# Peptides against a protein of PDB entry 4Z5W, part 127

Target 1, 305 residues: chain A of PDB entry 4Z5W
Amino acid sequence: IPDVFLELNKLWYFSAQSNLFNGEMPRSLSNSRSISLLSLRNNTLSGQIYLNCSAMTNLTSLDLASNSFSGSIPSNLPNCLRLKTINFAKIKFIAQIPESFKNFQSLTSLSFSNSSIQNISSALEILQHCQNLKTLVLTLNFQKEELPSVPSLQFKNLKVLIIASCQLRGTVPQWLSNSPSLQLLDLSWNQLSGTIPPWLGSLNSLFYLDLSNNTFIGEIPHSLTSLQSLVSKENAVEEPSPDFPFFKKKNTNAGGLQYNQPSSFPPMIDLSYNSLNGSIWPEFGDLRQLHVLNLKNNNLSGNIP

## One batch from the design tools (peptide; made by RFdiffusion4, then SolubleMPNN)

Design b2_p20_3_s1 (from b2_p20_3, 12 letters changed)
Fold by OpenDDE base, seed 4:
Structure b2_p20_3_s1 (fold): chain B 305 residues (1-305), chain A 20 residues (1-20)
Amino acid sequence: as target 1 above (305 residues)
Amino acid sequence: ALSKLTNLKLNTESGFLTTE
């Protein structure tokens, strides 16, 4: 990308996604005072990510996903006082989340999907201090680590949590019960074990639950038949969605179905590919808003209701 | 009981969410 952005004193939005841009990010772009939304997703950009947060006072959204950037996660990003949305998916950092992210009060949406992030315990301990964090995507990281169950973890404003395909060990963490506004939970394609906890049915805003492809045992919690968001048309408050798309992938190598907003996901319970036993509850018939129910490849018995 | 859910898809293809 040419270094010509100094003359663009009114540049509010720059989208150059899905091109063939290579080399480093232009210094004039990294110092832009006017830019609010920057998307460079799906290019071949390289080098270290550097943003002059003291100059970039209007920056609200940053999408650098699917580039060849290297080096550390920029520890100065919390100094970008208006920065809300960050997509760093598919950037090979091989790093931990910076401690400076404890101070990232403007942050509302963060993705590190497939970014070679390490130490899930440290990542969650840091990110819990982000009081405005609503969307967190950590899919394809933390390979074979243990999902921390520390009850002191608090994500009070969390709405979307995706930590899929990490080969994570452990159980469904009780600290998620401290997130009463949770709308979407994906913990699929891990090595999570134990029982599915009944308190998941108390998450009244939870319309999308994916626990598929784990090692869960025991019965399906009857409380899932009373998920309020699936019983009634609650006015899904159209909360500001993250400025980055989501993809539903069947495997790591396939192209996914694109969803521009979390509200575009069909209301779903996926418990498939576990070791769940007992019967299918007839009261799943009360979930009038449920579009997808996956219970296949379990040890369930009795009649289909 | 599930027959009451006219829009229900049972046992569709599973897949995980990403942003890439």
Scores: peptide ipSAE 0.554, ipTM 0.942, DockQ to the pose 0.858
Fold by OpenDDE base, seed 2:
Structure b2_p20_3_s1 (fold): chain B 305 residues (1-305), chain A 20 residues (1-20)
Amino acid sequence: as target 1 above (305 residues)
Amino acid sequence: ALSKLTNLKLNTESGFLTTE
C-alpha cells in the first residue's frame, strides 16, 4: 500500500479488505489522526504491527485479520484510548497476551481466532480487567491447554465468548456464572469433561449454546429448558455488534458461513458429539424461540418427546 | 413435545465459530 495517507486529514474510514496488498502497513496510516475505522483484512501484509496510539486518537476499529504480520502483539494498543474493536484473527503471533491489556478499558471486542496465542490462564487473567469487554474470540489457540476454572475470574459485561477448537481440557468453568449478560457461548470442539452445569440455565440472555464435540457426561441439565431468551423474545438486547464478521466452520479446512452480527445466529442448543445420557426433556418444547436443537451422537435414551 | 416448535431443526451439522 502506498505511504500517501498523511495528506488525508479527513480519512475517517479506510477499507482495503480482500485485496492483494503486500509489504508493511504504511507509516502514514499508523500515524493517522483522522482514521476511526481501519480494515486491511484478508491481504498479504507483513512485518511487525506498529500503531502510533498517541497520533491515532480517533482509531475505534482495527481489522488486520488474515494477513502475514509477524512478531509480538503490540503492547501499546491500550494507549489507543478510543480503540474498541480488534480483529487479529489468523495472524500467527506465537505469543501470550501482553500484560498491558489489563489497562485496555476502551476494548469491547477482541478476536485472536487462530493466532497461535499461548497460555489461556494468563490470557483470561489479563482480559478480565477489560471492564468493557463484550466479545471475546479465542478459537484455534491454546492447543491442549487446560481451561482455567478459577472462581475469581470475572467477565461481568461479556456477551459473546468463543473458545472453540482448542483441544482444551477441564470442565465448564464456574466463573462463567459471573457473566449474567452472556448471549453466546461456544466451547465446542474441545476435550472438556464432567457434567454440563445446571447454572448455565440461569444465563437469561443465553440464546446460543454450543458445547458440541466434547467429552461431557451425565444428563442434560433440566435448567436448559428454562433459558429465558429461548422462551420469550422480549429480552433480545440489541447491542452494538463487533465490526468484524463471524464464521461457522464445520472443520478447520472448510470455508465458514458468514454472520455479520451475533444476533444473526439462529437460537441454538448444540450438545452433539458428547457422552450425555438420560432422556430428552419434554420441556424443550417450551423453548418457543429455539431454532436448532442438536443432540446427536450422545448416549441419550427413551423416546423423542 | 418438540413438535410444538414448528421451526425447529433437529440434529443439524455441528460447527465452531471463528472470525476468519
Scores: peptide ipSAE 0.551, ipTM 0.941, DockQ to the pose 0.864
Fold by OpenDDE base, seed 5:
Structure b2_p20_3_s1 (fold): chain B 305 residues (1-305), chain A 20 residues (1-20)
Amino acid sequence: as target 1 above (305 residues)
Amino acid sequence: ALSKLTNLKLNTESGFLTTE
């Protein structure tokens, strides 16, 4: 990308996604006072990520996903006082989340999907201090780590949590009960064990639950038949979605189906590929808004109601 | 009981969410 952005003193939006741009990010772009939304997703950009947060006072959204950047996660990003959305998916950092992210009060949406992030305990301990954090995507990181169950973890404003395909061990973490605004939970494709906790049915805004491809045992919690968001059409206030798309992948090598917003997901309960037993509750018939119920590849018995 | 859910798809293909 040419270093010509100093002349573009009125540049509010720059999207150069899905091109063949190589080399480093232009210094003039990293110093832009006018830019609000920067997307360079799906290029071949390289070098260290550097942003002059003292200059970039209007930056609200940053998408650098699917680039060849190297080095550390920029620890100065919390100094970008208006920065809300960050997509760093598919950047091989091989790093922990910076401690400076405890101060990232502007942050609302963060993705590190497939970014070689390490130490899930440290990551969650840091990110819980981001009081405005609504969307957190950590898929394809933390390989074979243990999902921390520390009850002191608090994500009060969390709406979307995706920590899929990490081979994580442990149980469904009790600290998620402190997230009453949770709308979407994906913990699929892990090695999570134990029973599915009944308190999941108390998450009144939860319309999308994916616990598929784990090692869960016991019965399906009856409380899942009373998920309020799936019983009634609540007027889902169109909340500001993250400025990055989601993809549903069948495997790590397949192209995903794109979803531009979390609200575009069909209301779903996926408990497939576990070791769940007992019957299918007839009261699943009360979930009038449910579009997908996936219970395949379990040890369930009796009749389909 | 599930027959009351006219738009219900049972046992679809599973897959996980990413942002890439």
Scores: peptide ipSAE 0.554, ipTM 0.941, DockQ to the pose 0.872
Fold by OpenDDE base, seed 3:
Structure b2_p20_3_s1 (fold): chain B 305 residues (1-305), chain A 20 residues (1-20)
Amino acid sequence: as target 1 above (305 residues)
Amino acid sequence: ALSKLTNLKLNTESGFLTTE
């Protein structure tokens, strides 16, 4: 990309996604005082990500996903005092989340999907301090790590949590019960074990639950038949609107179905590909808003109600 | 009775969420 953005003192939005741009990010762009939304997604940009947060006082959204950037995650991003949304998906950092992200109070939506992020314990311990964090996507990281169950972890304002396809070990963590505004949970394609905890049915805003492709045992918690978001329409849930799309992938190598907003997801319970036993609760028939119930490939018995 | 759910799809293909 040409280094000509210094002359564009009124540049508010720059979208150059899905082009053939290569080389480093222009220094004129990294120093733009006017830019609010920056998207360079799906290019071949390289080098270290550097943003002059002291200059970029209007930056609110950053999408650098699917580029050839290298090096560390920019530790100075919390100094971008208006920066709300970050998409760093597919950037191969091979790094931990910077400790400086404890101070990232402007952050509302973060994706590191498939970014070779390491140390999930440190990542969650850091990110819990982001009090405005509503959307967190950590899919395809932390390979074969253990999902921390530390009860002190608190994501009080979290609405969307996606930590899929990490081969994570452990159980569904009790600290998620401290996220009463959770609307979407995807922990699918891991090695999570134990029973599905009954307190998941107390998450009154939870309309999308994916625990598929794990090693869960025991019965389906009857409390899932009482998920209020799936019983009634009346919850005008303030939907998280990150400035980046989501993709539902069947595998790591396939293109996904694109969803521009979390609201575009059909209300779903997916418990498929586990070792769950017992019956299908007839009270799933009370979930009038449920569009997808996937119980395939379990040890369930009895009749379909 | 799941038959009460007129728009319910059972046992669809599973897939995980990403942003890429």
Scores: peptide ipSAE 0.553, ipTM 0.939, DockQ to the pose 0.862

Design b2_p20_3_s2 (from b2_p20_3, 11 letters changed)
Fold by OpenDDE base, seed 5:
Structure b2_p20_3_s2 (fold): chain B 305 residues (1-305), chain A 20 residues (1-20)
Amino acid sequence: as target 1 above (305 residues)
Amino acid sequence: ALSKLKNVQFNTESGFLTTE
């Protein structure tokens, strides 16, 4: 990308996604005072990510996903006082989340999907201090780590949590019960064990639950038949979605179905590919807003109600 | 009882969410 952005004093939005841009980010772009939204997703950009946060006072959204950047996660990003959305998916950092992210009060949406992030305990301990964090995507990281169950973890404003395909061990973490605003939970394609906790059915805003491809045992919690968001049409106030799309992937090598907003996901309960037993609750018939119910490949018995 | 669920898809293909 040419280093000509100093002359673009009115540049508010720059999208150069899905091109063949190579080399480093232009220094003039990294110093832009006018830019609010920067998307360079799906390029071949390289080098270290550097942003002059003292200059970039209008930066609100940063999408650098699917690039060949190297080095550390920029520890100065919390100094970008208006930066809300970050997509760093598919950047091979091989790093931990910087401790400076404890101070990232502007942060609302963060993705490190498939970014070789390490130490899930440290990551969650840091990110819980982000009081405005609503969307957190950590899919394809933390390989074979244990999902921390520390009850002191608090994500009070969390709406979307995706930590899929990490081969994570442990149980459904009790600290998620402190996230009453949770709308979407994907913990699929892990090695999570134990029972599905009944308190998940108390998450009144939860319309999308994916616990598929784990090692869960016991009965399906009856409380899932009373998920308020699936019983009644609440007028969900359209909260501002993250400025990055989501993809539903069948495997790591397949192209995903694109979803531009979390609200565009079909209301779903997926408990497939576990070791769940007992019966299918007849009261699943009361979930009038449900679009997908997936219970296949379990040890369920009795009649289909 | 599941017959009350109009337009529900049962036992679809599973997949996980990403942003890439």
Scores: peptide ipSAE 0.565, ipTM 0.943, DockQ to the pose 0.876
Fold by OpenDDE base, seed 4:
Structure b2_p20_3_s2 (fold): chain B 305 residues (1-305), chain A 20 residues (1-20)
Amino acid sequence: as target 1 above (305 residues)
Amino acid sequence: ALSKLKNVQFNTESGFLTTE
């Protein structure tokens, strides 16, 4: 990308996604006072990510996903006082989340999907201090780590949590019960064990639950038949969605189906590919807003209701 | 009882969410 952005004093939005741009990010762009939304997703940009947060006072959204950036996660990003959304998916950092992110009060949406992030315990301990964090995507990181179950973890405003395909061990963490606004939970494609906890059915806003491809045992919690968001059309408060798209992937090598907003996901319960036993509850018939129910490849018995 | 769910797809292909 040419270093010509210095004179663009009215540049509010710059999208150059899905091009063939290579080299480093232009210094004029990383010092832009006017830019609010920056998307450079799906290019071949390289080098260290550096943003002059003291200059970039209008920056609200940053999408650098699917680039060849290297080095550390920029520890100064919390100094970008208006920065709300960050997509760093598919950037191979091989790093931990910086301790400075404890101070990231402007942060509302964060993705590190497939970014070689390490130490999930430290990551969650840091990110719980982000009081405005609503969307957190950590898919394809933390390979074979243990999902921390520490009850002190609190994500009070969390709406979307995706930690899929990490080979994570442990159980469904009790600290998620402290997230009453949770709308979407994906913990699929892990090595999570134990029972599915009944308190998941108390998450009244939860319309999308994916626990598929784990090692869960026991019965399906009857409380899942009373998920309020799936019984009635709650007025989904049109809260500002992340400025980055989501993709549903069948595997790591397949192209994903694109979803522009979390609200565009079909209401779903996926418990497939576990070791769940007992019967299918007839009361699943009361989930009038449900679009997908996947219970295949379990040890379920009895009659289909 | 599941027959009450007129618009539900059963046992579809599973897949995980990403932003890439």
Scores: peptide ipSAE 0.565, ipTM 0.943, DockQ to the pose 0.878
Fold by OpenDDE base, seed 3:
Structure b2_p20_3_s2 (fold): chain B 305 residues (1-305), chain A 20 residues (1-20)
Amino acid sequence: as target 1 above (305 residues)
Amino acid sequence: ALSKLKNVQFNTESGFLTTE
């Protein structure tokens, strides 16, 4: 990308996604005072990510996903006082979340999907201080770590939590019961164990639940048949969605189905590929807003109701 | 009875969510 952005004092939006851009990010772009939304997703950009947050006072959205950037996660990003959305998916950092992210009060949506992030305990301990954090995507990180169950963890404003395909151990963490605004939970493709906790059915806004491909045991909690968002058509408060799309992938090598916003996901319960036993509750028939029910590859018995 | 669910897809392909 040519270094010509210095004089572009009216540049509010720059999208150059899905091109063949190589080399470093232009310094004139890293110092742009006018830019609000920057997307360079799906290029071959390299070098270290540097943003002059003191200059970039209007930056609200950053998508650098699917690039060949190297080095550390930029610890100065919390100094970008208007920065709300960050997509760093598929950037191989091999790092922990910076401690400076405790101060990232502007942050509303963060993705590190497939970014070689390490230490999930430290990551969650840091990110819980982001009071405005609504969307957190940590898929394909933390390989074989334990999902922390520390009751002191609090994500009060969290709406979307995706920590899939990490081979995580542990149980469904009790601290998620303190996230009453949770709309979407994906913990699929892990090594999570124990029972599915009944308090999941108390999450009135939860319309998408994926616990598939784990080692859960016991019965399906009857409280899932009373998920309020799936019983009644609640007017989901139209909150500003992340500026980055989501993808549903069958595996790491396949292209995913694209969803531009969390509200575009079909209302779903996926408990497939576990060791769940007992019967299918007839009261799943009362989930009038449900679009997908996946219970396959369990130890369920009795009649289909 | 699951028969009350007129527009539900059962046992679809599972897959995880990403942003890439």
Scores: peptide ipSAE 0.572, ipTM 0.944, DockQ to the pose 0.870
Fold by OpenDDE base, seed 2:
Structure b2_p20_3_s2 (fold): chain B 305 residues (1-305), chain A 20 residues (1-20)
Amino acid sequence: as target 1 above (305 residues)
Amino acid sequence: ALSKLKNVQFNTESGFLTTE
């Protein structure tokens, strides 16, 4: 990309997605005072990510996903006082989340999907301090780590949590009960074990639950038949979606179906590919807003109600 | 009782969410 952005004093939005741009990010972009939305997603940009946060006072959204950037996660990003949305998906950092992210109060939406992030315990301990964090995507990281169940972890404003395809061990963490505003939970394609906890049915805003492809045992919690968001229409809080799309992938090599907003996901319970036993609760029939119920490949018995 | 769910898809293909 040519380094010509210094003259663009009115540049508020720059989108150059899905091009063939190579080399480093232009220094004129990394020093732009006017830019609010920067998207360079799906290019071949390389080098270290550097942003002059003291200059970039209007930066609200940054999408650098699917580029060939290298090196560390920029520890100075919390100094970008208006930066809300970050998409760093498919950037191979091979790093931990910087400790400086404890101070990232402007952060509302973060994705590190497939970014070779390490140490999930440290990542969650850091990110819980982001009081405005609503969307967190950590899919395809933390390979074979243990999902921490530390009860002190608190994501009070979390709406969307996606930590899929990490081969994570452990149980469904009780600290998620401290997220009463949770709308979407994807913990699929892990090695999570134990029982599905009944308190998941107390998450009144939870309309999308994916626990598929794990090692869960025991009965389906009857409390899932009383998920308020799936019984009634009344509480669809249209919150501002993150400035990045989501993709539902069948596997790591498949193209994903694109969803521009979390609200575009069909209301779903997916518990497939576990070791769940017992009966299918007839009260699943009372979930009038449910669009997808997937219970296949379990040890369920009795009659289909 | 699941027959009450007239527009529900059962046992669809599973897939995980990403942003890439």
Scores: peptide ipSAE 0.557, ipTM 0.942, DockQ to the pose 0.882

Design b2_p20_3_s3 (from b2_p20_3, 11 letters changed)
Fold by OpenDDE base, seed 5:
Structure b2_p20_3_s3 (fold): chain B 305 residues (1-305), chain A 20 residues (1-20)
Amino acid sequence: as target 1 above (305 residues)
Amino acid sequence: SLSKLKNLTLNPESGFLTTE
């Protein structure tokens, strides 16, 4: 990308996604006072990520996903006082979340999907201080770590949590009960064990639950038949969605089906590929908004109601 | 009874969510 952005003093939006841009991010772009949304996703950009947050006073969204950037996660990003959305998916950092992210009060949406992030305990301990954090995507990180169950963890404003395909051990963490605004939970493709906790059915905004491909045992919690978002059409106020798309992947090598916002997901309960037993509750028939129910590859018995 | 649910897909292929 040419270093010509100093002359573009009115540049509010720059999208150069899905091109063949290589080399470093232009210094003029890293110093742009006017830019609000920067997307350079799906290129071959390299070097260290550097942003002059003192200059970039209008930056609200940053998408650098699927680039060849190296080095550390930029610890100065919390100084970008208007920065809300960050997509760093598929950047191979091989790093922990910076401690400076405790101060990242502008942050609303963060993705590190497949970014070689390490230490999930530290990551969650840091990110809980981001009081405005609504969307957190950590898929394909933390390989074989344990999902922390520390009850002191608090994500009060969390709406979307995706920590899939991490081979995580542990149980469904009790601290998620402190997230009453949770709408979407994906913990699929892990090694999570124990029972599915009944308190999940108390998450009144939860319309998408994926616990598939784990090692859960016991019965399906009857409380899942009373998920309020699936019983009634709440007038979902159009909440500000992340500026980055989501993809549903069948495996790590397949192209995903694209979803531009979390509200585009079909209302779903996926408990497939576990060791769940007992019967299918007939009260699942009360979930009038449910579009997908996946219970395959379990030890369930009786009749389909 | 699941038959009460219009437009229910039962037991589709599973998959996980990413942003890439």
Scores: peptide ipSAE 0.574, ipTM 0.948, DockQ to the pose 0.870
Fold by OpenDDE base, seed 2:
Structure b2_p20_3_s3 (fold): chain B 305 residues (1-305), chain A 20 residues (1-20)
Amino acid sequence: as target 1 above (305 residues)
Amino acid sequence: SLSKLKNLTLNPESGFLTTE
C-alpha cells in the first residue's frame, strides 16, 4: 500500500480488505489522526504491527485479520483510548496476550482466532480486567492446554465467548456463571469432560450454545429446557455487534458460512458428538425460539419426544 | 414434543465458530 495517507486528514474509514496488498502497513496509516475504522483484512501484509496510539486518537476499529504479520502482539494497543474492536485472526504471533491488556478499558470486541496464542490461563487472567469486553474469540489457539476453572475469573459484561477447536482439556468452567449477559457460547471441538453443568440453564440471555465434539458425560441438564431467551421473544437484549464477521466452519480446512452479526445465528443448542446418556427431555418442545437442536452421536436412549 | 417447534432443524452438521 502506498505511504500517501498523511495528507488524508479527513480519512475516517479505510477499507482495503480482500485485495493483494503486500509489504508493511504504511507508516502514514499507523500515524493517522483522522482514521476511525481501519480494515486491511485478507491481504498479504507483513512485518511488525505498529500503531502510534498517541497519534491515532480516533481509531475505534482495527481489522488486520488474515495477513502475514509477524512478531509480538503490540503491547501499546491499550494506549489507543478509543479502540473498541480488534480482529487479529490468522496472524501467527506465537505469543501470550500482553500484560498491558489488563488496562484495555476501551476494548469491546477481540478476536485472536487461529493466531497461535499460548497460555489460556494468562490470557483469561489478563482479559477479565477489560471491563467493557463483550465479544471474545480465541478459537484455534491454546492447543491441548487446560481450560482454567478458577472461580475468581469474572467476565461480567461478556455476551459472546468462542473458544472452539483448541483441543482444550478440563470442564465447563464455573466462572462462566459470573457472565449473566452471555448470549453466545461456543466451546465446541475441544476435549472438555465431566457433566454439562445445570447452571448453564440460568443464563437467561443464552440463545446459542455449542458444546459439540467434546467428551461430556451424564444426562442433558433439564435446566436447558428453561433457557429464557429460547422460551420467549420478550428479552430485547442488546446484541453485541463487533466490526468483524464470524464464520461457521465444519472443519479447519473448510470454508465457513459467514455471519455478519451474532444476531444472524439461529438460536441453537448443539450437544452433538459427546457421550451424553439418558433421555431427550420433552420440555425442549417449550423452547419456542429454538431453531437448531443437535443431539446426534451421543449415548441417548428412549424415544424422540 | 419437538413437533411443536415448526421451524426446528434436528441434528444438522456440526461446526465451530471463527473470525477467519
Scores: peptide ipSAE 0.567, ipTM 0.949, DockQ to the pose 0.862
Fold by OpenDDE base, seed 3:
Structure b2_p20_3_s3 (fold): chain B 305 residues (1-305), chain A 20 residues (1-20)
Amino acid sequence: as target 1 above (305 residues)
Amino acid sequence: SLSKLKNLTLNPESGFLTTE
């Protein structure tokens, strides 16, 4: 990309996604005082990610996903006082989340999907201090680590949590019960075990639950038949979605179906590919907003109600 | 009874969410 952005004193939005841009990010762009939204997603950009946060005082959204950047996660990003959304998906950092992210109070949406992030315990301990964090995507990281169950972890404003395809061990963590605004939970394609906790049915905003491809045992909690967001239409709190798209992937090599907003997901319960037993509750028929129910490849018995 | 749910898809293909 040419280094010609110094003269663009009114540049508010720059999108050059899905091109063939190579080399480093232009220094004039990394020092832009006017830019609010920057997307360079799906290019071949390389080198170290550097943003001059003291200059970039209007930066609100950053999408650098699917680039060939190297080196460390930029520890100075919390100094970008208006930065709300970050997509760093498919950037191979091979790193932990920086401790400086404890101070990232402007942060509302973060993705490190497939970014070779390590130490899930440290990542969650750091990110819980981001009081405005609503969307967290950590898919394809933390390979074979244990999902922390530490009851002190607190994500009060969390609406979207996606930690899929990590081969994570452990149980559904009790600290998620402290996230009453949770709308979407994807913990699929892990090695999570134990029973599905009944308190999941108390998450009145939860309209999308994916626990598929785990090692869960026991019965389906009857409380899932009373998920208030799936009983009635009125509880879809229209909150500002992240400025990055989501993709539903069948595997790491397939193109995903694109969803621009979490509200565009069909209301879903996916418990498929587990070791669940007992019956399918007839009361799933009371979930009038439910569009997808997936219970396949379990040890369930009796009739389909 | 699941038959009450007019727009229900039962047992589709599974897939996980990403941002890439």
Scores: peptide ipSAE 0.584, ipTM 0.950, DockQ to the pose 0.846
Fold by OpenDDE base, seed 4:
Structure b2_p20_3_s3 (fold): chain B 305 residues (1-305), chain A 20 residues (1-20)
Amino acid sequence: as target 1 above (305 residues)
Amino acid sequence: SLSKLKNLTLNPESGFLTTE
């Protein structure tokens, strides 16, 4: 990308997605005072990510996903006082989340999907201090780590949590019960064990639950048949979605189906590919808003209701 | 009775969410 952005005093939005741009990010772009939305997703950009947060006072959204950037996660990003959304998916950092992210009060949406992030315990301990964090995507990281169950973890404003395909061990963490605004939970394609906790059915805003491809045992919690968001059309308050798309992938190598907003996901319960036993509750028929129910490849018995 | 759910897809292909 040419270093010509100094003359663009009115540049508010720059989108150069899905091009063949290579080399480093232009210095004029990393010093832009006017830019609010920056997307360079799906290019061949390289080098270290550097943003002059003291100059970039209008920056609200940053999408650098699917680039060849290297080095550390920029520890100065919390100094970008208006920066709300960050997509760093598919950037090979091989790093931990910076401690400076404890101070990232503007942050509302963060993705590190497939970014070689390490130490899930440290990541969650840091990110819980982000009081405005609503969307967190950590898919394809933390390989074979243990999902921390520390009850002191608090994500009070969390709406979307995706930590899929990490080979994570442990149980469904009780600290998620401290997130009463949770709308979407994906913990699929891990090595999670134990029982599915009944308190998941108390998450009144939870319309999308994916626990598929784990090692869960016991019965399906009857409380899932009373998920309020699936019984009634609650006005899902159209809260500002992250400025980056989501993809539903069947495997790591397949192209995903694109969803521009979390509200575009069909209301779903996926418990497939576990070791769940007992019967299918007939009260799943009361979930009038449910579009997808997946219970296949379990040890369930009795009749389909 | 799952037959009450007019728009239900039962047991589709599973898949996980990403942003890439």
Scores: peptide ipSAE 0.586, ipTM 0.950, DockQ to the pose 0.863

